# Designs tried in a protein design run: peptides against a protein of PDB entry 5HDT. Part 36

Target 1, 163 residues: chain A of PDB entry 5HDT
Amino acid sequence: MVVKTFMDMDQDSEEEKELYLNLALHLASDFFLKHPDKDVRLLVACCLADIFRIYAPEAPYTSPDKLKDIFMFITRQLKGLEDTKSPQFNRYFYLLENIAWVKSYNICFELEDSNEIFTQLYRTLFSVINNGHNQKVHMHMVDLMSSIICEGDTVSQELLDTV
Target 2, 163 residues: chain A of PDB entry 5HDT as posed
Amino acid sequence: MVVKTFMDMDQDSEEEKELYLNLALHLASDFFLKHPDKDVRLLVACCLADIFRIYAPEAPHTSPDKLKDIFMFITRQLKGLEDTKSPQFNRYFYLLENIAWVKSYNICFELEDSNEIFTQLYRTLFSVINNGHNQKVHMHMVDLMSSIICEGDTVSQELLDTV

## One batch from the design tools (peptide; made by RFdiffusion4, then SolubleMPNN)

Design b2_p13_5_s2 (from b2_p13_5, 4 letters changed)
Fold by OpenDDE base, seed 4:
Structure b2_p13_5_s2 (fold): chain B 163 residues (1-163), chain A 13 residues (1-13)
Amino acid sequence: as target 1 above (163 residues)
Amino acid sequence: SKPKARKRPPLPK
């Protein structure tokens, strides 16, 4: 299982990182990012989150456009956090926890379209935040948003005004 | 700051 492979991989496993590099690249293809099944897209997002974790602080994706596509894709998946009763909620939680803990979005500061990415992220998070979420979900959402604010010298004032 | 460097735990239950 691809999901489990990346989930169980260590950051210092250089041989494994090299072995699965091509798989990581393929998972970022339009075939997966635009997959019609939302559950598949969620699994892809979780894999991508793990890939960012494994290869941190770098990423195996060399194209700025590809990185933008990936993070916009991940952002869209976070919309699934809105349904706390979904059978897939735990995977959405995993996605949120992972990207918040790793600070995966911080790689976007190197992208010229970082403001667009962060704006969409914040809009999405504020869209799904509700009192039905437990403390951990709230904490990860706050961590995800605050880490970008703390790291970003180029974060737009518009974005800051929403916080 | 830099991304944290450690292995993440399995999928939460």
Scores: peptide ipSAE 0.108, ipTM 0.761, DockQ to the pose 0.271; fails the geometry check
Fold by OpenDDE base, seed 3:
Parts: sequence; structure tokens; C-alpha cells
Structure b2_p13_5_s2 (fold): chain B 163 residues (1-163), chain A 13 residues (1-13)
Amino acid sequence: as target 1 above (163 residues)
Amino acid sequence: SKPKARKRPPLPK
């Protein structure tokens, strides 16, 4: 499976990274980002997270519009963290842990619409965070948000009001 | 700041 391919790949496999580059680009197409199946979208999000990990510190997606679409897409998937009893929660946890550890959203600082992306991320996280989440989930959410606040030069008043 | 490199996030148990 495609998710297994990227999940098992390490960052030093230059030949494999080149071989699967076209697949990485294809996974970011509108076909997958707008897929009607919620579980498929979650798998796509996890693949994209692994792609960001594998190609870090760079990303194979060079279009600013495409990068914005991808991170807005990933942000929407994080809403699934709300239901801790869902059979898919472990995969949502993987998504959160991955993007928090890699600091994937830091790529967005180079985008003109970074403020919009971060605002939507914070709104989403605060909408799903609750006392039912274990300490690790809270830690990853805090790591994700604090990295952006601490490493960003400026934040909008709207974002500050959200925090 | 750039994303972390030469590491891998742990897989969920």
C-alpha cells in the first residue's frame, strides 16, 4: 500500500525519494484532496505528513497555492481528533504526532497566506481539544502551536485573540 | 526554523 511505502521510507534514501517523487506529487492532486471518503482523506493526510518528513527540510511541492491547499487539507483532517473513541483515532494521533515532531507547518512561513493557515490551524485545534485527551495528545498540540508562535516573527491580532 | 531532519517520529503503539 502507498501509505506503507512512505511510512517505511527514511530521509537518506535518495534514490527512492527520486523514484517516488511523482507519486508524492500525485497524492497532492485535487482528486485525493477532495476525495469523498473521509477515511481515504485521512490516509492521504498521513501520506502527505510522511512526505514532508522524508523530504525535510524541503518539500517536493513548489507551488505556493498547492502548499496552501495541502496544509488547509491537513488542518481539516485534524478535526477527527475530537472523537477519542473512533477506530481511526490512532491514525489521527499519528498525523498529529508526525506534523508536530517534523514541524511541517513551518514551511508555511514562506507563504503569503501563512496567517490564514495558522489561524485555521489554531481554531481547529482549540475546537477539538478537551479534557478527554491524554497528556501526549495535549503535548503534541501545544508543541505544534508553540513552535509557530516562538519561531514566527509576527502574528496577527486575530491569531492572538484565538490563542 | 526548518523541519527536523535525520529523525523519524515514533509510530503509534
Scores: peptide ipSAE 0.117, ipTM 0.792, DockQ to the pose 0.331
Fold by OpenDDE base, seed 5:
Structure b2_p13_5_s2 (fold): chain B 163 residues (1-163), chain A 13 residues (1-13)
Amino acid sequence: as target 1 above (163 residues)
Amino acid sequence: SKPKARKRPPLPK
């Protein structure tokens, strides 16, 4: 299983990182990012999160446009955090915990459209935050947002109005 | 920035 392959891989697994590089690139293709199955898209997002973890601090994706597409895609998946009773909630939690710990979105500071990505992320998070979430979910959401603010040199006025 | 040579904490069961 592809999901388990990346989930179990460590950052120092150089031979495996080289072996599965092409697979990582294929997972970011439009075929997967625009997959019609919602559950498949969630699994793809989790794989991409693990790929960012494994290849940190760099990403194997060389195209700025592709990186933008990936993070906009991951942001869309985070909407699933709203339903705490969903059978897929544990996977949404995995996605959130991963990207918060790795600080994956911080790579977006190198992109021209970083403000668009961060704005969309914050809008999404604030739209799904609710009292039904446990303390760990809230902590990861706060950590994710705080890491971007703390590392960023510039923040758009639109983002400031949202925070 | 993203960490290097660090392992994330285990996920809750």
Scores: peptide ipSAE 0.167, ipTM 0.804, DockQ to the pose 0.242
Fold by OpenDDE base, seed 2:
Structure b2_p13_5_s2 (fold): chain B 163 residues (1-163), chain A 13 residues (1-13)
Amino acid sequence: as target 1 above (163 residues)
Amino acid sequence: SKPKARKRPPLPK
């Protein structure tokens, strides 16, 4: 299984990273990003998060447009955090915990449309955050948002209005 | 479980 393959891979597995590079690239294709099945898209998002983890601090995706598409895609999947009772919540949690810990979104500072990505991320997180989430979920959400604010030298007015 | 991961380094100041 592809999900398990990337989940179990560590950052020092250079041979494996090279071996699965093409798979990582294929997972970012429109076929997967626009897959009609919501559960498949979640699995894809988790794989992409693991890919960012494995290849940190860099990413195997060389196209800024592709990186934007990926992070906008991941952001859309985070909407699933809204239902804590969903059978898929654990995978949504995994996605959140992973990207927060790795600080994957911080790669977006290199993108022209970083403000759009961060704005959409914050809007999404604020739309799903609620008192029903446990402390760990809250912590990861705060870590994810605060790390971006602390890392960036400047923040757009639109983003400030969102926060 | 998942492997321990390194974070992205901070942006250059």
Scores: peptide ipSAE 0.179, ipTM 0.796, DockQ to the pose 0.087

Design b2_p13_5_s3 (from b2_p13_5 with T4K V7K D13K)
Fold by OpenDDE base, seed 3:
Structure b2_p13_5_s3 (fold): chain B 163 residues (1-163), chain A 13 residues (1-13)
Amino acid sequence: as target 1 above (163 residues)
Amino acid sequence: SKPKALKRPPLPK
């Protein structure tokens, strides 16, 4: 399966990274980002997170508009963290852990719409965070938010008001 | 620290 292919790939597999580059690009198409099935969208998000991990510190997506679409898409999937009893919660946890550890959102600092992306991320995280989440979930959420604050040169007033 | 991990061990399954 496609998800397993990227999940099992490491960052030193240069020949494989080249081989699956077109697949990585295809997974970011509107067909997948706007897929009607919520579970499919979650799998796509996890695969995209792995792609960011594999190709770090760069990304195979060269279009700023495409990168914005991808991170807005991933942000929307994080809303699924709210229901800790969902059968898909472990996959939402995987998504959160991955993007927090890799610091995937930090590539957005080079985008013109970075403040919009970060604002939506913070709004989403604060909307789903609750006492039902264990310490690991809280830690990943804090790591994700703090890395952006610490590495950002400028933060919008709206984002500051959210924090 | 660098903005993204250059090398990272595989994530837990």
Scores: peptide ipSAE 0.047, ipTM 0.724, DockQ to the pose 0.469; fails the geometry check
Fold by OpenDDE base, seed 5:
Structure b2_p13_5_s3 (fold): chain B 163 residues (1-163), chain A 13 residues (1-13)
Amino acid sequence: as target 1 above (163 residues)
Amino acid sequence: SKPKALKRPPLPK
């Protein structure tokens, strides 16, 4: 199983990282990013989050356009956090916890369209946050947003107005 | 137990 493969892989396994590099690249293809099944897209997002974790601090994706597509894709998946009663909520939690801990979105500062990505992220998080979320979910959301504000020097006024 | 992942280091300013 591809999902388990990346979940179980650590950052020091250089041999495995090289072995599965092509698979990591294929997972970012339009075939997976635009997959019609919502649950499949969630699994893909979790795999991509693990890939960012494994290859940190550098992503294996060299194309700025591809990186933008990936982070916009991950951001769209975070919308699933709104339903705390969903059978898939634990996997959405995994996605949130992972990207918050790794600070995966900080890669986006190197992109010309970083402000667009961050704006969409903040809008998404504020749209799904609710009183049904436990403290851990709230903490990860805050950590994710605050790390971007604290790291960035070129945050747009539109984003600042949202905060 | 798996080791904790490393956070992305701060960008140079």
Scores: peptide ipSAE 0.119, ipTM 0.763, DockQ to the pose 0.074
Fold by OpenDDE base, seed 1:
Structure b2_p13_5_s3 (fold): chain B 163 residues (1-163), chain A 13 residues (1-13)
Amino acid sequence: as target 1 above (163 residues)
Amino acid sequence: SKPKALKRPPLPK
């Protein structure tokens, strides 16, 4: 399975990183980002998160437009965190934990539309945050949001007002 | 600008 391949891959596996580079690029295609099955989209998001982890601090995607599409896509998947009873919740948790720990969204600071991406991320997170989430979920959400604010030299007033 | 974390986060059970 492709998901397990990237999940188990080490950041220092240079030969494997080169071998699966084309697969990583294809996973960011519209075919996968716009897949009709929400569970498939979640798996794709997890793969993309692992790709960002594996290739950190850089990413194999060279197109700013593609990077924007990917992070907007990942942001949309985070809405699934709202249902803690879902059979897929653990994968949503994995996605959140991964992107928070790796600080994957920090690559967006190089993008022209970084403010749009961060705004959508914060709106999504605040829309799903609830008291039903355990401490770890809350911690990852806070870490994700705080890391972006701390890393950014300038943050929009709108974003600051939501914090 | 701080670099991305390089550790592998765990998969929840």
Scores: peptide ipSAE 0.051, ipTM 0.729, DockQ to the pose 0.410
Fold by OpenDDE base, seed 2:
Structure b2_p13_5_s3 (fold): chain B 163 residues (1-163), chain A 13 residues (1-13)
Amino acid sequence: as target 1 above (163 residues)
Amino acid sequence: SKPKALKRPPLPK
């Protein structure tokens, strides 16, 4: 399956990265980002997270608008972290762990609408964080949020109001 | 110029 293909690929697989570049681009299409099945969207989000991991520190997506769409899409999927007993929680965890570890959202600093993306991310995380999450989940959420604050040159007042 | 995502080691399985 496509999700397994990207999960098993490492950042030094240059030939594979070239081979699957077209697939990576297609996964960011509206067909997948707007797929009616939320489980499919979660799988797509995980694949996209792996794509960001594999191609880090760059991304294969050249359009700033597409990058914005992708990160807004990923942010929306993080809402699934709210239910720790969901059958899909482990995949939501994978998504969170991946983007936190890779610092994927740091790509957004170069986007015109970075503040919008970060604001939505923080609002989403604060909306789903709860005492039922284990320490690892909390750690990844904190790492994700703090990394953006620490590494960003500027933070909007709107984002500061959210934090 | 603002920092981008960094290349990281592979995630633990």
Scores: peptide ipSAE 0.047, ipTM 0.735, DockQ to the pose 0.750

Design b2_p13_5_s4 (from b2_p13_5, 7 letters changed)
Fold by OpenDDE base, seed 5:
Structure b2_p13_5_s4 (fold): chain B 163 residues (1-163), chain A 13 residues (1-13)
Amino acid sequence: as target 1 above (163 residues)
Amino acid sequence: KLPGPKKRPPLPK
C-alpha cells in the first residue's frame, strides 16, 4: 500500500527514497490532486505530507507551479478538521500533526505566491478551529501558524491583520 | 528540486 509505504519511511532511507521518487512525483499529478473521492484526496494529502517529511530539506518537485498546487491542495483538505466526530478525523489529525511538526509550508517561502498560500492556510485554520478540538489539535494549529510568522520575512500585512 | 524546510526528526508514532 502506497500510504503505508510513505508513512513507514524515514528521512535516512536513501535507497528507498530513490526507489519511490517517481511514485512521489506521480502522486502530485492532477489525477490524484483532482480525484473525485474525498477520502482518496485525504490519503493523497497524507502521502504528500510524508513526502515532504522524507525528502526534507529538498522537496522532490521541481516545478514552482506544481508546488503551489500541492500546498493549495493540502490546505483544502485541512477543512475536514471541522468535524471532530468524522470517522476520518484521525487521518486529518495526522495530516495536521505532520505538516506542523515538519513545518512543510516553509518550503513556500521560495514561491512568488507564498502570501496567497499562507493567507489561504490561515483562513482555513481559523474557519475550522472550534471548542470541540482538544489541546493537541489547537497546539498544532498554533505551531503551524506561528512558525510561518516567526520564520518568514515576506508575510503580507493582510495576513498579519488576521492574526 | 526545490528547497524545503530543514531536516526534521522522524514524526512520533
Scores: peptide ipSAE 0.090, ipTM 0.725, DockQ to the pose 0.463
Fold by OpenDDE base, seed 2:
Structure b2_p13_5_s4 (fold): chain B 163 residues (1-163), chain A 13 residues (1-13)
Amino acid sequence: as target 1 above (163 residues)
Amino acid sequence: KLPGPKKRPPLPK
């Protein structure tokens, strides 16, 4: 399966990265980002997270608009972290762990609409964070948010109001 | 029920 393929790939697999580049590009298409099945969208988000991991520090997506769409899409999927009892929670956890550890959102600093992306991310995380999450989930959420604050050159007033 | 992450992702290059 596609999700398994990217999950098992490491950053040094140069030949595989070339081989699956077209697939990576197709996964960011509207067909997948706007798929009606939320479980499929979660799988797509995990694949995209792995793609950012594999191609780090770069991204195979050359369009700033496409990158914005992808991160807004990933942000929307993070709402699934709200229910720790969900059958899909472990996959939501994988998504969170991946993007936090890789610092994938740091790519957004180069985007014109970075503040919009970060604002939506913070709003989403604050909306889903709860005392039922284990320590690892909390750690990843904090790491994700603090990394952006610490590494960002500027932070919008809107984002500051959110924090 | 889905399994957890297989491994921690490596740091970016």
Scores: peptide ipSAE 0.060, ipTM 0.718, DockQ to the pose 0.094
Fold by OpenDDE base, seed 1:
Structure b2_p13_5_s4 (fold): chain B 163 residues (1-163), chain A 13 residues (1-13)
Amino acid sequence: as target 1 above (163 residues)
Amino acid sequence: KLPGPKKRPPLPK
């Protein structure tokens, strides 16, 4: 399975990173980002998160527009964190933990539409965060949001007001 | 230049 391949891949496995580079690029295609099955989209998001982890601090995607599409896509998947009783919650947790720890969204600072991406991320997180989430979920959400604020020299006042 | 994402080991399965 493609998901397991990227999940288990070492960041220093240069030969494997080169071997699966084309697959990583294809996973960001509209076919996968707009897949009608929400569970498939979640798996795709997890793969993309692992790809960002594996290729950190850089990303294999060279198009700013594609990077924007990917992060907007990942942001949309985070809405699934709202239902803690879902059978897929553990994968949503994996997605959150991964992007928070790796600080994958920090790549977006080099994008022209970074403020749009961060705004949508914060709106999504605040829409799903609730007292039903355990301490680890809250920690990852806070770490994700705080990292962006700390790294960004210029953050919109609107975004700061929501923190 | 802002620092990029940090490297870390794979997450538990």
Scores: peptide ipSAE 0.111, ipTM 0.755, DockQ to the pose 0.742
Fold by OpenDDE base, seed 3:
Structure b2_p13_5_s4 (fold): chain B 163 residues (1-163), chain A 13 residues (1-13)
Amino acid sequence: as target 1 above (163 residues)
Amino acid sequence: KLPGPKKRPPLPK
């Protein structure tokens, strides 16, 4: 399966990275980002997270508009973290842990709409965070938010008001 | 851009 292919790939697999580049680009198409099935969108988000991990520190997506779409898409999937009893929670956890560990959102600092992306991310995280989450979930959420604050040269007033 | 991890350990279940 496609998800397993990227999940099992490491950052040193240069020949494989080249081989699956077109697949990585295809997974970021509107067909997948706007897929009607919520579970499919979650799988796509996890695959995209692995793609960011594999190609770090660069991303195979060269279009700023496409990168914005991808991160806004991933942000929307993080809403699924709210229901800790969902059968899909472990996959939402995978998504959160991955993007926090890789610091994938830091790519957004090069985008003109970085403040919008970060604002939506923070709003989403604060909307779903609750005492039902275990310490690991809280840690990953804090790591994700703090890495952006620490790496950012400027933060919008709206983002500051959210924090 | 910040470099990613050199070796990513397996993610928890």
Scores: peptide ipSAE 0.041, ipTM 0.687, DockQ to the pose 0.303

Design b2_p13_6_s1 (from b2_p13_6, 4 letters changed)
Fold by OpenDDE base, seed 5:
Structure b2_p13_6_s1 (fold): chain B 163 residues (1-163), chain A 13 residues (1-13)
Amino acid sequence: as target 1 above (163 residues)
Amino acid sequence: SSHPRRHMPHVSK
């Protein structure tokens, strides 16, 4: 299973990183990013999060446009955090925990549209935060937002107004 | 490096 393959891989597995590079690139194709099945898109997002973790601090994706598409895609998946009773909530939690710990969105600082990406991320997180979330979920959300504010070279006034 | 992504933590399992 592709999901398990990337989940079990670590950053020191150089031979595996090279072996699965083409698969990583394929998972970022429009076929998967625009897949009609919501559950498939969630699995793709988790795989992409693992790919960012494995290849950190660099991403295997060389196209700025592709990177933007990926992070906008991941951001859209985070909307699923709103329903804590969903059978898929644990996978949404995995996605959140991963990207928060790895600080995956920090790659976006080199993109021209970084402020757009961060704005959408913050709007999405604020829209799904609710009292049904436990302390761990809240902590990961705060960590994710704080790392961008504290480690970013510049933050737009629009983003500051959102926070 | 001053690039934020260069400061991403190395995750160990």
Scores: peptide ipSAE 0.042, ipTM 0.716, DockQ to the pose 0.117
Fold by OpenDDE base, seed 2:
Structure b2_p13_6_s1 (fold): chain B 163 residues (1-163), chain A 13 residues (1-13)
Amino acid sequence: as target 1 above (163 residues)
Amino acid sequence: SSHPRRHMPHVSK
């Protein structure tokens, strides 16, 4: 499975990183980002998160527009965190944990539309945060947002006012 | 870059 392949890969697997680079690129195609199946989109998001982890601190995607699409896509998937009882919650948790730990969104500071991405991220997170989430989920959400704020010499005051 | 370069620990719900 593609999901397992990237999940089990570490950052030091240089040969594997080259081997699966094309697959990583294909996973970011509109076919997958706009896939009609919600579960497929979640799996794709997890794979993309793993790809960001594996290739950190640099993403294999060279197009700023593609990066924007990916992060907007991942942001949309985070809405699934709202239902802690769903069968897919563990994957949503994995997604959250991964992107928070890796600080994946920090790549967006290099993008022209970073403010849009961060704004949507914050809005999404605050929309799904609730007291039903355990402490770990809350910590990951806080870590995810805080890492962006802390690196905020490039964060607009307008965005800060939104937070 | 603020991205870590280390093996990621996995956390469970």
Scores: peptide ipSAE 0.042, ipTM 0.717, DockQ to the pose 0.061
Fold by OpenDDE base, seed 3:
Structure b2_p13_6_s1 (fold): chain B 163 residues (1-163), chain A 13 residues (1-13)
Amino acid sequence: as target 1 above (163 residues)
Amino acid sequence: SSHPRRHMPHVSK
């Protein structure tokens, strides 16, 4: 299973990272990013999050446009955090926990459209935050947002208005 | 890039 393979891989497995590089690249293809099945897209997002963790601090995706597509894709999946009673909530939690811990979105600071990406992320998070979320979910959301604010040189006024 | 290399914890399983 592809998801299990990346989930079990650590950052120091250089030979394995090289071996599965092509698979990592294929998972970011339009075929998977635009897959019609919502559950498949969530699994793809979790796998991409693991790929960012494994290859940190450098992503295997070299195209700025591809990186933008990936993070906009991951941002869209985070909308699933709204329903805490969903059978897939644990996977949405895994996605949130992973990207917050790794600080995956910080790669976006090198992109021209970083402000757009961060704005969409913040809008999405604020749209799904509710009183049904436990303290851990809130903590990860705060960690994700605060890391971007603290480590960014500049933040757009639009983003500041969202916060 | 004006940003330094990302500082993130080492993740282990």
Scores: peptide ipSAE 0.042, ipTM 0.715, DockQ to the pose 0.096
Fold by OpenDDE base, seed 4:
Structure b2_p13_6_s1 (fold): chain B 163 residues (1-163), chain A 13 residues (1-13)
Amino acid sequence: as target 1 above (163 residues)
Amino acid sequence: SSHPRRHMPHVSK
């Protein structure tokens, strides 16, 4: 399974990173980002999160527009965190934990539309945060937001005021 | 650093 392949791969596996580079690029195609199945999109998001982890500190995606699309896509998937009773919640948790730990969104600081991406991220997170989330979920949400704020010299004042 | 780190530990589900 593709999701398992990337999940089990580490950052120093250079041969595997080379081998699966084309797959990583293909997973960011519109076919997957705009896939009609919500569960498939979640799996794709998790794979993309792992790809960012594996190829850190760089990303295999060279197009700024593609990077924007990916992070906007991932942000949309985070809406699934709102339903703590969903069978897919653990996978949403994995997505959140991964991108928070890796600080994947920090790549976005190099993008012209970084403020748009971060604004959407914060709006999404605050829309799904609730008292039903356990401490770990809250911590990862805070970590994700804080990692961006720590680089606040490039973050809009509007975003800073949201905190 | 503003970038994701290299050689990070594997994140558990």
Scores: peptide ipSAE 0.044, ipTM 0.725, DockQ to the pose 0.083

